# Peptides against a protein of PDB entry 6RGO: the designs that were tried, part 241

Target 1, 392 residues: chain A of PDB entry 6RGO
Amino acid sequence: MALKLLGFNQDATCFSVISSNKGVTIYNCDPFGKCFELEKSTSNDEELDFLVEMLFSTSLIAVVDKTIGASKRKKLKIVNTKRKATICELTFPHEIMDVIMNRKIICVVLKSDQIFVYDISCMKLLRTIDVRGEKLKSTSKFRNSEAVGDIGVRVSLSTDNNSILCYSSYSKSDKENAPLNDIVVFDALKCIQINVLPAVHQSNIVCIACSPDGMLMATASEKGTIIRVFKTIDTENDEPILVNEFRRGSRPSRISEMKFNHDNTLLACVGESDTIHIFALPVTTTEADANEDDTLQQSSHSLSSSINGLQYISKGLANRFGKIIVSKIPTQSQQRHVAYIKIPENAKYRIGFPKDTTNTIHICGEDGNYLVYSIPRNEVGPCTLVKSNTFD

## One batch from the design tools (peptide; made by RFdiffusion4, then SolubleMPNN)

Design b2_p19_8_s1 (from b2_p19_8, 7 letters changed)
Fold by OpenDDE base, seed 5:
Structure b2_p19_8_s1 (fold): chain B 392 residues (1-392), chain A 19 residues (1-19)
Amino acid sequence: as target 1 above (392 residues)
Amino acid sequence: VSFAKFDEEAYKELLEENF
């Protein structure tokens, strides 16, 4: 049977899949089993496509039927899974490209590069963000998206109540073909822009991950060779703070998903490659809790690789043509993965980090495998398989 | 954007069951 993966929920307690025969199915991770099914509305052998966003393990889901030719691609449904009932239906002017939520907000991304921000408590529209802005409205004939590949506004939302929204934006270059290589950081509750990270890649951003607390953001371009991690809110001399630069590989390969673990110590990435990569982040010891005096002399030789503060020598090579402030991140800061998982070639996988086990990763494949891996902490190497289940 | 359906009572109950 053809499976299509929709992904894990925010805390990796559930995942959703499309089965060609059944429609949308939601599985619980522990205990492993089917917890919900949405039957397909049509008996046709049409390739089913859906967006499903879960609100953790709750009975609230957002559903979009994206099946080709369907008029439903503009319709968001809020479904109560316990009652199997549609409670709310919203119709948008354009096709829905993505839906993300937490306990406070729902964000709906349209093919028009608009982001609609809703208060989840009442489904009131808080803000419409127009990523193209007014200047591009006059000249942007809707690029028939057939010729512009899978390039659109990318979004990620913090899973906490602070509701930090990160989205890709067009560079301020007066060029008709400006890349989606800027990031905007937005407080979705207050409806204010917090920060702008200009030109974080040379090409369009195709993947963004926000940390659960909204303090970190990971970005990848169409090349998928380099992942950059930034602080979202904090700045140094009004400039964006790069925390890490990771090398996924030497060959271009699309990254489809990235996720932080719950404590911001790990970043995982998955995509078209045969390998899930897991990177270690520096533990930001918040200086605050250093006051409790418990003298347990566990001589863990933490290899404090003194990340000597690489002063960003912004050697502004003022070449006479317009400042492409591609911050030349020194090639010396590129770190590799600390752990990896091998997956079947051409298999699409999704990733999730459970909240309570920061050294565990959940993965699921379109091959019908749900796998739980332990991540090594003290060595660079493969993850260890802990549990395996199959689904149809 | 238009609401094609919004059951406010059922939506409130759905939130109260989940929050």
Scores: peptide ipSAE 0.566, ipTM 0.954, DockQ to the pose 0.907
Fold by OpenDDE base, seed 3:
Structure b2_p19_8_s1 (fold): chain B 392 residues (1-392), chain A 19 residues (1-19)
Amino acid sequence: as target 1 above (392 residues)
Amino acid sequence: VSFAKFDEEAYKELLEENF
């Protein structure tokens, strides 16, 4: 049977899939088994396409049927899974591209580059963000709406109650073809812009992950060779907003999903490659308790390595063209993965981090495999398979 | 955006069962 993966919920306790014969099925991870099924509305051999966002392990799901016609692709349904009932149905002006939620906020992303932000407690619209309209106010040239290819606005929402929304935006370049390579950080509760990270990649951003606490954000471009991690908030201290830069690989490959673990110590990525990569993040030790006087003489060996080729744009030009936030990290300082999982070629996988075990990762494949891996702590190497289940 | 359906009572119950 053809399976299509929808993904894990926020705490990786459940995952959702589309089965061509059944419709949408939600599986519980532990104990492993079916917990919900949404039957297909049509007997036709039409390729099923759905968006499903589950609110943690709750009975609340958001569903978009993308299978049939332009009208259904504009409808969001809130479903009670225990009652098998549609409680709310919203119709949008454009096709729904993504739906993300936490315990406070639902965000609906449209093909029109609009983000609708709702209060989950009452389904009240808090804000409409018009990513394209903001560009049109800055750029006199109307881009024709029809050429919305595979490149649209990407979003990620913190899983906490702070509800930090990160989204890709168009650069202020005078070029007709400005890339989606800026990031906006937005407080979804207060409906205020917190930060703007200009030109975080050279090409369009295709994947964003927000940390559970909203303090970190990871980004990948269409090239998928480099992953960058940023602080979402400017600290008053002259601390670099760019926390880390990871090299996934040398060959271009689309990253489909990235996730932080619950303590911000790991970042995983998956996509079109045969490998899930797991990166270690620098632990932001809050400098609170390092009063102990260990005078370890850092022998200042002057590694006078000739950094020839990086034109440091002098501090004076940075003030006129906006803060160049992306200091070119030398390719030699790009960290590799600390762990990896090999997956079958051409199988799409999704990833999730369980809350209770920071060194465990859940993965599921369109091959019908649900797998639990242990992440090595003390060595660089493959993850160890701990549990395996199959689904249909 | 238009509501084609919104059962406010069933929505409150859905929230109370999950929060």
Scores: peptide ipSAE 0.577, ipTM 0.956, DockQ to the pose 0.890
Fold by OpenDDE base, seed 4:
Structure b2_p19_8_s1 (fold): chain B 392 residues (1-392), chain A 19 residues (1-19)
Amino acid sequence: as target 1 above (392 residues)
Amino acid sequence: VSFAKFDEEAYKELLEENF
């Protein structure tokens, strides 16, 4: 049967798949098993396409049926999985491209490059962000909708209650084809723009990940060779703070998903390559109040010192247009993966980090494999397979 | 954007069961 992966929920306790014969199925990760099914409404041999966003391990899911006709692709359903009932139906002016949520908000991304931000408690619209309208204030031309490419506005949301929304925006370029290479950081609760990171890549951003706490953001372009990690809120001299620059590879390959672990110590990426890459982040010691006291000198030479996250102050080359170009970290100082997982060629995989085990990663494939890996702490190498399950 | 359906009571109950 053809499987299509929808992905993990926010804490990697569940994942969602489309089965061509069954419809949408949600699996629980531990204990492994089917927890919900949305049956196929049509007997037609049409290829099933859905968006499903699950609110953690709750009975609340958002569903978009993309299978049949332009009308259904504009309809968001909120479903109670325990009751198997549609509670809310919202119709949008354009096709829904993505849906993300946390315990406070739902964001709906449209093909029109609009983001609708809702209060989850009452389904009231808090904000409409018009990424094209913001571009038109800076550039005379709409992006022609006929750009056949899968290049739209990308979004990521913090899983905490701070509800930090990161989205890709069009650069202020007088060029007709301005790339989606700016990032906006937005407080989705207060409906305020916090920060703008200009030209974080040379080409369109195709993948964004926000950290669970909203303090970090990872970005990848169409090239997928370099991943950049920024602070979301903090700035240095009104300039974006580049925390890390990771090299996935030398060959171009699309990154489809990135995730931080729950303590911001690891970043994983997956895509069209045969390899999931895991990168180590510098532990930002929040200066917790070091109360003064006890002197115990234990000289444990912990190997922690070598992850000096070079806070490259982007000495933005002020290009002739006063835009800060994020300085590239020299290729020799670009960090590599600390761990990896080999996956089958041509199999699409999704990734998730469980909350309770910061050195464990969950992965699932369109090959019907759900796999749990242990991540090595002290050595660069392959992850170790801990658990394997199959689904259909 | 239009609501085609919104059961406010069932939505409150869905939230109370999950929050």
Scores: peptide ipSAE 0.570, ipTM 0.954, DockQ to the pose 0.909
Fold by OpenDDE base, seed 1:
Structure b2_p19_8_s1 (fold): chain B 392 residues (1-392), chain A 19 residues (1-19)
Amino acid sequence: as target 1 above (392 residues)
Amino acid sequence: VSFAKFDEEAYKELLEENF
């Protein structure tokens, strides 16, 4: 059957799929099985397309039917899965491109490059962010939106209550063709812009991941060769703090999804390549309580790669146009993956990190495989398959 | 943006069941 993957929920306890025959199905990961099914609204052999965002393991889902007609593509439904009932229906002025949520906030991304931020407790609109409106103050010409294919505003939201929203924005370059290569960090609860990371890539940002706590953000461009990890809130001398630069590969390949694990020790990425890559983040030992006691001399040769704080000496080569280009970290300091999973080249996969097992990753494929892998700690190598299930 | 449907009581109940 033709499956389309919608992805995992925030804690990887469930994942959502579109089955060409059934409609939307939500699977529970443990015990593995169907927990919800949304039947097709139409008997037509039309290609199903949906957005589904699930709030953790709750009965609250957001659904957008993208299958037929411009009207449905503009309608968000909040559904109680336990009652199989639509509780709320919101109609937007433009097609819905993405929906993200946590326990406090729902963000709705439109094809107009607008982000609608809602308080989940009452479905009150807190803010409309117009990502184009900030650009239009500089350039009066509407680019004919036809040629901007798969390039739109990308968003990620922290899964915690702080509700840190990271989104891609247009660089303030006078060029009619400004890329979506800036990042804005936004407090979605207070509706305050916290930070702006200018020109984090040379090309459009196509993937963003926020850490669960909102303190870190990973970004990838349309090239998908380099992943950058930044602090979201903290700055050094009013400049963005680059924590990591990872090399996924030498060949261009689109990254479709990135996720942090729940303790911010791992970053996974998946996309059009035959490989899921897992990167280790340096554990910032906060100098919390060094209680003195147990002297056990386990000579773990921790490869303390003392990443001496690469003071991002922004050698202000103020190129005549004031563009802070994030200077290329020397290619020698770019970390590679610590672990990987091989996947079929022709199958799209999605990733999730379970909360209870920081060294476990859940993956699901359009091939109908749900797989649980163990991530190696002490060696660079393949992940080990722990569980396998199939779905239809 | 317009609400085409909003059952406020059923929405409160949906939240109370999940939070």
Scores: peptide ipSAE 0.575, ipTM 0.956, DockQ to the pose 0.905

Design b2_p19_8_s2 (from b2_p19_8, 7 letters changed)
Fold by OpenDDE base, seed 4:
Structure b2_p19_8_s2 (fold): chain B 392 residues (1-392), chain A 19 residues (1-19)
Amino acid sequence: as target 1 above (392 residues)
Amino acid sequence: VTFSYFDEEEYQELLKENF
């Protein structure tokens, strides 16, 4: 059977799949099993395509049927999974590309590069964000979406109640083909733009992850070789704070998904490569209990290894292009993964971090595997498989 | 954007059951 992955919910307690024969199925992770099924509405051999966003372990899901024609692709349904009832149906002016939610906010991303922000408590529209702005509306060249791959506005929402929304935006370049390489940070509750990170990559951003608390974001371009981690809200001298720069690989490969764990100590990425990469983030030691005087004279043998790190002072030509966030991190000091998982080259995988176990990762594949891995803490190496289940 | 359907009472019940 052809499976298509929809992904994990916010706390990795459930994941959603499309089965060509059944329609949409939601699985519970522990205990493993089906918790909801949405039957296929049509007996036709049409390839099923859906968006499904689940609100944590609740009976509230958002569903978009993308299988049939331009009309259904514009409809968002809110479904009660216990009653199997549609409670709300919204029709949008354009095709729905993505739906994300938390306990406060639903965001709907359209093919028109618009983001609709709703208050979940009453389904009232709080804001319409037009990422193209007024000036680009006149160029009604819908990118003939046949040849230009899945390049559109990317979004990520914090899973907490602060509801920090990160989205990709067009750079201010007067070029007809401005890349989606800016990030806007938006308070979705107050409907206020709180930060803008200009030119975080040289090419279009294709993946964004927000931390659960909304304090960090990770970005990857269409090259997928470098992942950058920024602070979302905090700035240093009105400039964006780059916390980390990670190297996934030397070869270009699309990243499809990134996730932070619940304590912001790990960032995982998955995509078209045979490897899930897990990176360690610096723990911000809150300066609380540094009062214990344990004078362990670890003889820091200053291995003054004269790393004649060629300061490639890239005298970045301060040409009229917006200040590219030049990595202050030398290319040689780009951090690698601390852990990895090997996956089949031909299977798409999705990732999720469970809330209660910060060193555990959940993964699921279009090969029908649901896998739980333990992440090593003290060594760089492979993750250990802890649990496996199959689904159809 | 247009609501084609919205049961506000059933929606408020769904929210109360899940929050």
Scores: peptide ipSAE 0.584, ipTM 0.957, DockQ to the pose 0.878
Fold by OpenDDE base, seed 1:
Order: structure tokens, then C-alpha cells, then sequence
Structure b2_p19_8_s2 (fold): chain B 392 residues (1-392), chain A 19 residues (1-19)
């Protein structure tokens, strides 16, 4: 049977899949099993496509039927999984490309590069962000966006109540063909732009991850060779703070998903490569109350690699257009993965971090495998398989 | 954007059961 993975929920307690014969199925991770099924509404042999966003372990899901030929690609349904009932149906002017949520906010991304921000408590529209309209003071040429079918606005939302929204935006270049390589940081509750990170990559951003607390953001371009981690809110001299630059690989490969763990110590990435990469983030020791006296001289050969190289974003060569290009961290200071998982070639995987075990990662594949791995703490190496289950 | 359907009472019950 053809499976298509939709992904994990925010805390990796559930994941959703499309089965060609059944429709949408949601699995619980522990205990492993089916917790919800949405039957296919049509008897046609059409390839099923859906968006499903689940609100943590709740009975609230957002569903979009994206099946080709379906008049439903513009409809968002809020479904109560316990009642198997549609509670809300919203119709948008354009096709829905993505839906993300937390306990406060629902964001709906359209093919028109619009982001609709809703208050989840009442489904009231708080704001429409027009990512094109902020550029449209210049050239009315609708790019025939038909030819660049897979490059659109990318979004990520903090899973906390602060509701920090990160989205890709068009660079302010006079070129008709400006890339989606700027990032905007937005307070989704207050509807205020907090920060703008200009030209964080040379090419279009295709993947964004916000940390659970909204304090960090990871970005990857269509090249997928370098991952950059920034502070979202904090700035230094009105300039963005680059915390980390990770090298996934030397060969181009698309990154489909990135996730932070719940304590911001790890960043995982997955995509078209045979390898899930896990990177360690430097623990910012807040210099707080280490006044307690305990003299235990444990020779922690902590791989405190002297990440005293807060490389200031050196004032990038102001391109002739006054744009700060994020200077590439020298290849020698680019951190590699600390752990990895090998996955089958051509199998699409999704990743999630459970809340209770910061050194555990959940993965699921279109091959029908749900796998739990332990992440090594003290050495660079493969993750250890702890649990495996299969689904159909 | 148009609401084609919204049961506000059932939605508020769903929220109260989950929050």
C-alpha cells in the first residue's frame, strides 16, 4: 500500500499518515496503536493528499483535503476526533499550502503567499500577512509561479504560548526574481513584527524550525548543505545573532523537516538523504546562581570545544544594494552532526522529539516503520534503536 | 475567508475538554 507521511504532532505523542486505501490515520506513539481514522470520502482511485495538523494529544485536528481534482483544497476543517465531527469549516480564496498550530494560534499558509493568523479560542482572524504585498510596491509581474511549483512561503510556530511565528519573506531586491531568503519573526498573539533577518541564505529557504520556546530558529535553503541557527528576538547592535552554523553535508540534498528538542540542546534534520542528522546546540549557561560549593573535581573532559567564537556576523560585504549578506562562518568552524540515523534510500521520514526524554527521537517512514532511537551523549556516532513498530 | 460551517458551542466544548 502507498503510505504518505504527514508528520508528528508538537510533542511527538502522535503521528499522522495517509493510506491510499483508508484515508488519514493517526497513530499514538506510546502505547503504539491507531487512535483515529478519517475515511476516504471518495471511491475514486485518485492519489490522496491531505494536510493534518493535530493539537498535541487533544481531540482537535485541522484537516485539508488536497487531493487533485478535489474542490476542497481551499477548505480547512476543524474536526473533533472523539465525536468524528467537523466543528468548523473555513473556505480560503487560494489553495492551502500549510497549517500550523499551538494552544493559542492557528496559522494557515496559502499558495498566494498569504498567512492567516487565527485565535484558536474563537477562530477569530487576528491578521492576514501578505508576504508578496510587502514587496508589491514595485513590479506587478505575477511571477508565473507555476514553473517554480515547490518554492513558497515557509513557516514555523513556537509550541509554547508566546506563539513566535517565523516565516520566509522575499528579499528587497529590485530583481523581478527576488529569492525567499529573508526571515520575519512575528508575535502571532500581539500581531507585531519583532525582527527581520535579511538574506540568511543565498537561495530560497525551504525549511524553518522554531524552538519550542520561540527563542531559536533554524533555517535551511534548497541546497540543504548548511543549517543556520539564529536567535529570534534578541539582536546585537540591531543585527541578527547567528548562534550556530551546521554542515549537514557537502552534496546538495533537500531538507524536508527540522526539529529542536524540548530543552533546545539538539537540532535534528531529515530529507531526501539516507541520513537523519542530529546536531548539538551549545548550552548557554546562564551565569546565574552557581554559588553552591560542591568541589567535585570530576574531570569532565567536556567537549567544551571553545565555542568562544561568537563570530560576530562580520559586517558582510554590503552588496551594492546595502543588503547585509550573512557572512559564511569559515568551513573550519562549521559544526558537524553529533549523532545520526541511517534510513532506507528513497524512503521519506518524519521526526519528532518527545517531551519527557530529551535524548530520545521518534521517527516514522513511508516504509511503514515507527522507530524510537536513543541519542548518544558523550560521543559522535550512530543512534541506538530502542523500540520499533510497524503500521499499514 | 468565509465560514461555511461553525458550531461555536460544540467548538467551545471541544476547547474546554482539551485545555
Amino acid sequence: as target 1 above (392 residues)
Amino acid sequence: VTFSYFDEEEYQELLKENF
Scores: peptide ipSAE 0.583, ipTM 0.957, DockQ to the pose 0.905
Fold by OpenDDE base, seed 2:
Structure b2_p19_8_s2 (fold): chain B 392 residues (1-392), chain A 19 residues (1-19)
Amino acid sequence: as target 1 above (392 residues)
Amino acid sequence: VTFSYFDEEEYQELLKENF
């Protein structure tokens, strides 16, 4: 049967899949099993397409039926999985492209490059973010959205209550085809723009991940060769702080998903390549817990690659032609993965980090595999398979 | 944006069961 992966929830306790014959199924990770099924409403052999966002391990899900020919692509449903009932139905002016949530906020991304921010407690609209802004509204020739593939606004939301929203924005270039290569950091609760990271890649951003605490953000472009990690809130001299630059590979390959683990020590990425890559982040020792006298000089030579240089992305002088020279971070400063998982070629996988085990990763495939891997701490190498389950 | 349906009471119950 053709499976389509929808992904893991925020804490990787559940994942959602579309089965061509059954509709949407939600699996619990531990104990492994089906926890919810949304039956196929149509008897037609139409390829099912859905957005499903689950609120942690709760009975609250957001569902969008994106099936072709369905008038439902503009409808967000909030469903109680215990009651199998639709509690709320919202109709949007444009097709829904993405839905993300935490315990405070629901964000709905439209094909119009608008982000609708809702208070989850009452479904009140807090903000409509127009990513194109007023100037580009007049030249809205609808990019014939049939031919210009999967390029749209990308979003990621912190899983904590701070509700830091990171989204891709159009560069201020006067070109009709401005790339989506800027990032905006937004406090979704206060409805305030916190930061703007200009031209973080040379091409459109296709993947964004916010850390669970909202303090870090990872970005990847259409090339998917380089992943950049930035601080979201902190700035130095009003400039964005680049924490890490990771090299996924030498060959272009789309990254479909990135996730931080719950303690911001690891970043995983997955996409069209045969490999899930896991990168180590430098642990910022906050000074607080220095008081326990534990004399074990375990010289953990943490491969703190002493990136002694905070690599200021110097705003390379906007040359008179508005080209932000992304100062080529010396190729020598690009970190590689610390761990990897080999996956079948052409299998789409999704990733999740469980909260309780910072060195464990959950993955699921359209091949019907749910896999739990242990991440090596002291060596660069393959992850070890700990648990496997199959689903249909 | 239009609400096509919203059971506010059942939604508040759903929230209380999950928060």
Scores: peptide ipSAE 0.583, ipTM 0.958, DockQ to the pose 0.918
Fold by OpenDDE base, seed 5:
Structure b2_p19_8_s2 (fold): chain B 392 residues (1-392), chain A 19 residues (1-19)
Amino acid sequence: as target 1 above (392 residues)
Amino acid sequence: VTFSYFDEEEYQELLKENF
């Protein structure tokens, strides 16, 4: 049967899929099993398309039916999975492209490059962000809807209560075809822009991941060869702080999803390639207040992995045209993966990190496989399969 | 944006059951 992956929830306790025969199904990861089904409303062999955003393992889900016509594609439904009831239905002026949520905020991304920010506690609209309207009034040329596919505003939301929203924006270039290569960092609760990262890639950003705490953000362009990790809030001399630059591969390949683990020590990416890549992040020692006391000298041999100090030569080449080009980390300092998972060629997979096991990754495929892998921490190599289940 | 349906009481009950 044809499966279509919708993805994991925020803590990888559940994942959602579309089955051509059943409709939307939600699976629990542990114990593995079907926990919810939304039956297809039509007996027709129509290709099912849905957006489903879960609120962790709760009975609250957001659903958009993208299968049948423009009217349903504009409707957001809030569904109680225990009652199988629609509690709220919102109609938008344009097609819904994405929905993201946490315990405080729902963000709805439209085909118009608008982001609607809602307070989840009352479904009150807090803000409408118009990513096009921030570009000068002049070029009201709607991107012809026929411009091939998937270049729109990308978003990611922190899973914590700080509700840090990262979104792609248009560069301030006077060119009619400005790329979506800026990032805006936004406090979704206060409705304040915190930071702007200009020109983080040369081409359009197609994938963004915010860390669970909102302190880090990963970005990938349509080339998918380089992943950049930035601090979201902190700046150095009003310039964006690039924390890491990772090389996924030498060949262009689309990245469909990226995720941080819950302690910000790993970044995983998946896409059109036969390989899920896992990268190690430097442990940011937040200086926890060293309250003075207890002397227990246990001489744990700190394997001083010589993290060769990446001297960030922040030589911002201010080109005479005021374009801040994010200083390219020299190609020699581009880190590779520390771990990987091989997946079938052309298989679509989704990834999730469980909260309680920071060295474990959950993956699911349109091939009907749900797989749990252990991530090696001490050596560069393949992940070890720990558990496998099948779904239909 | 228009609400076509919103049961605020059932929504507040759903939130209380999950938060």
Scores: peptide ipSAE 0.583, ipTM 0.957, DockQ to the pose 0.906

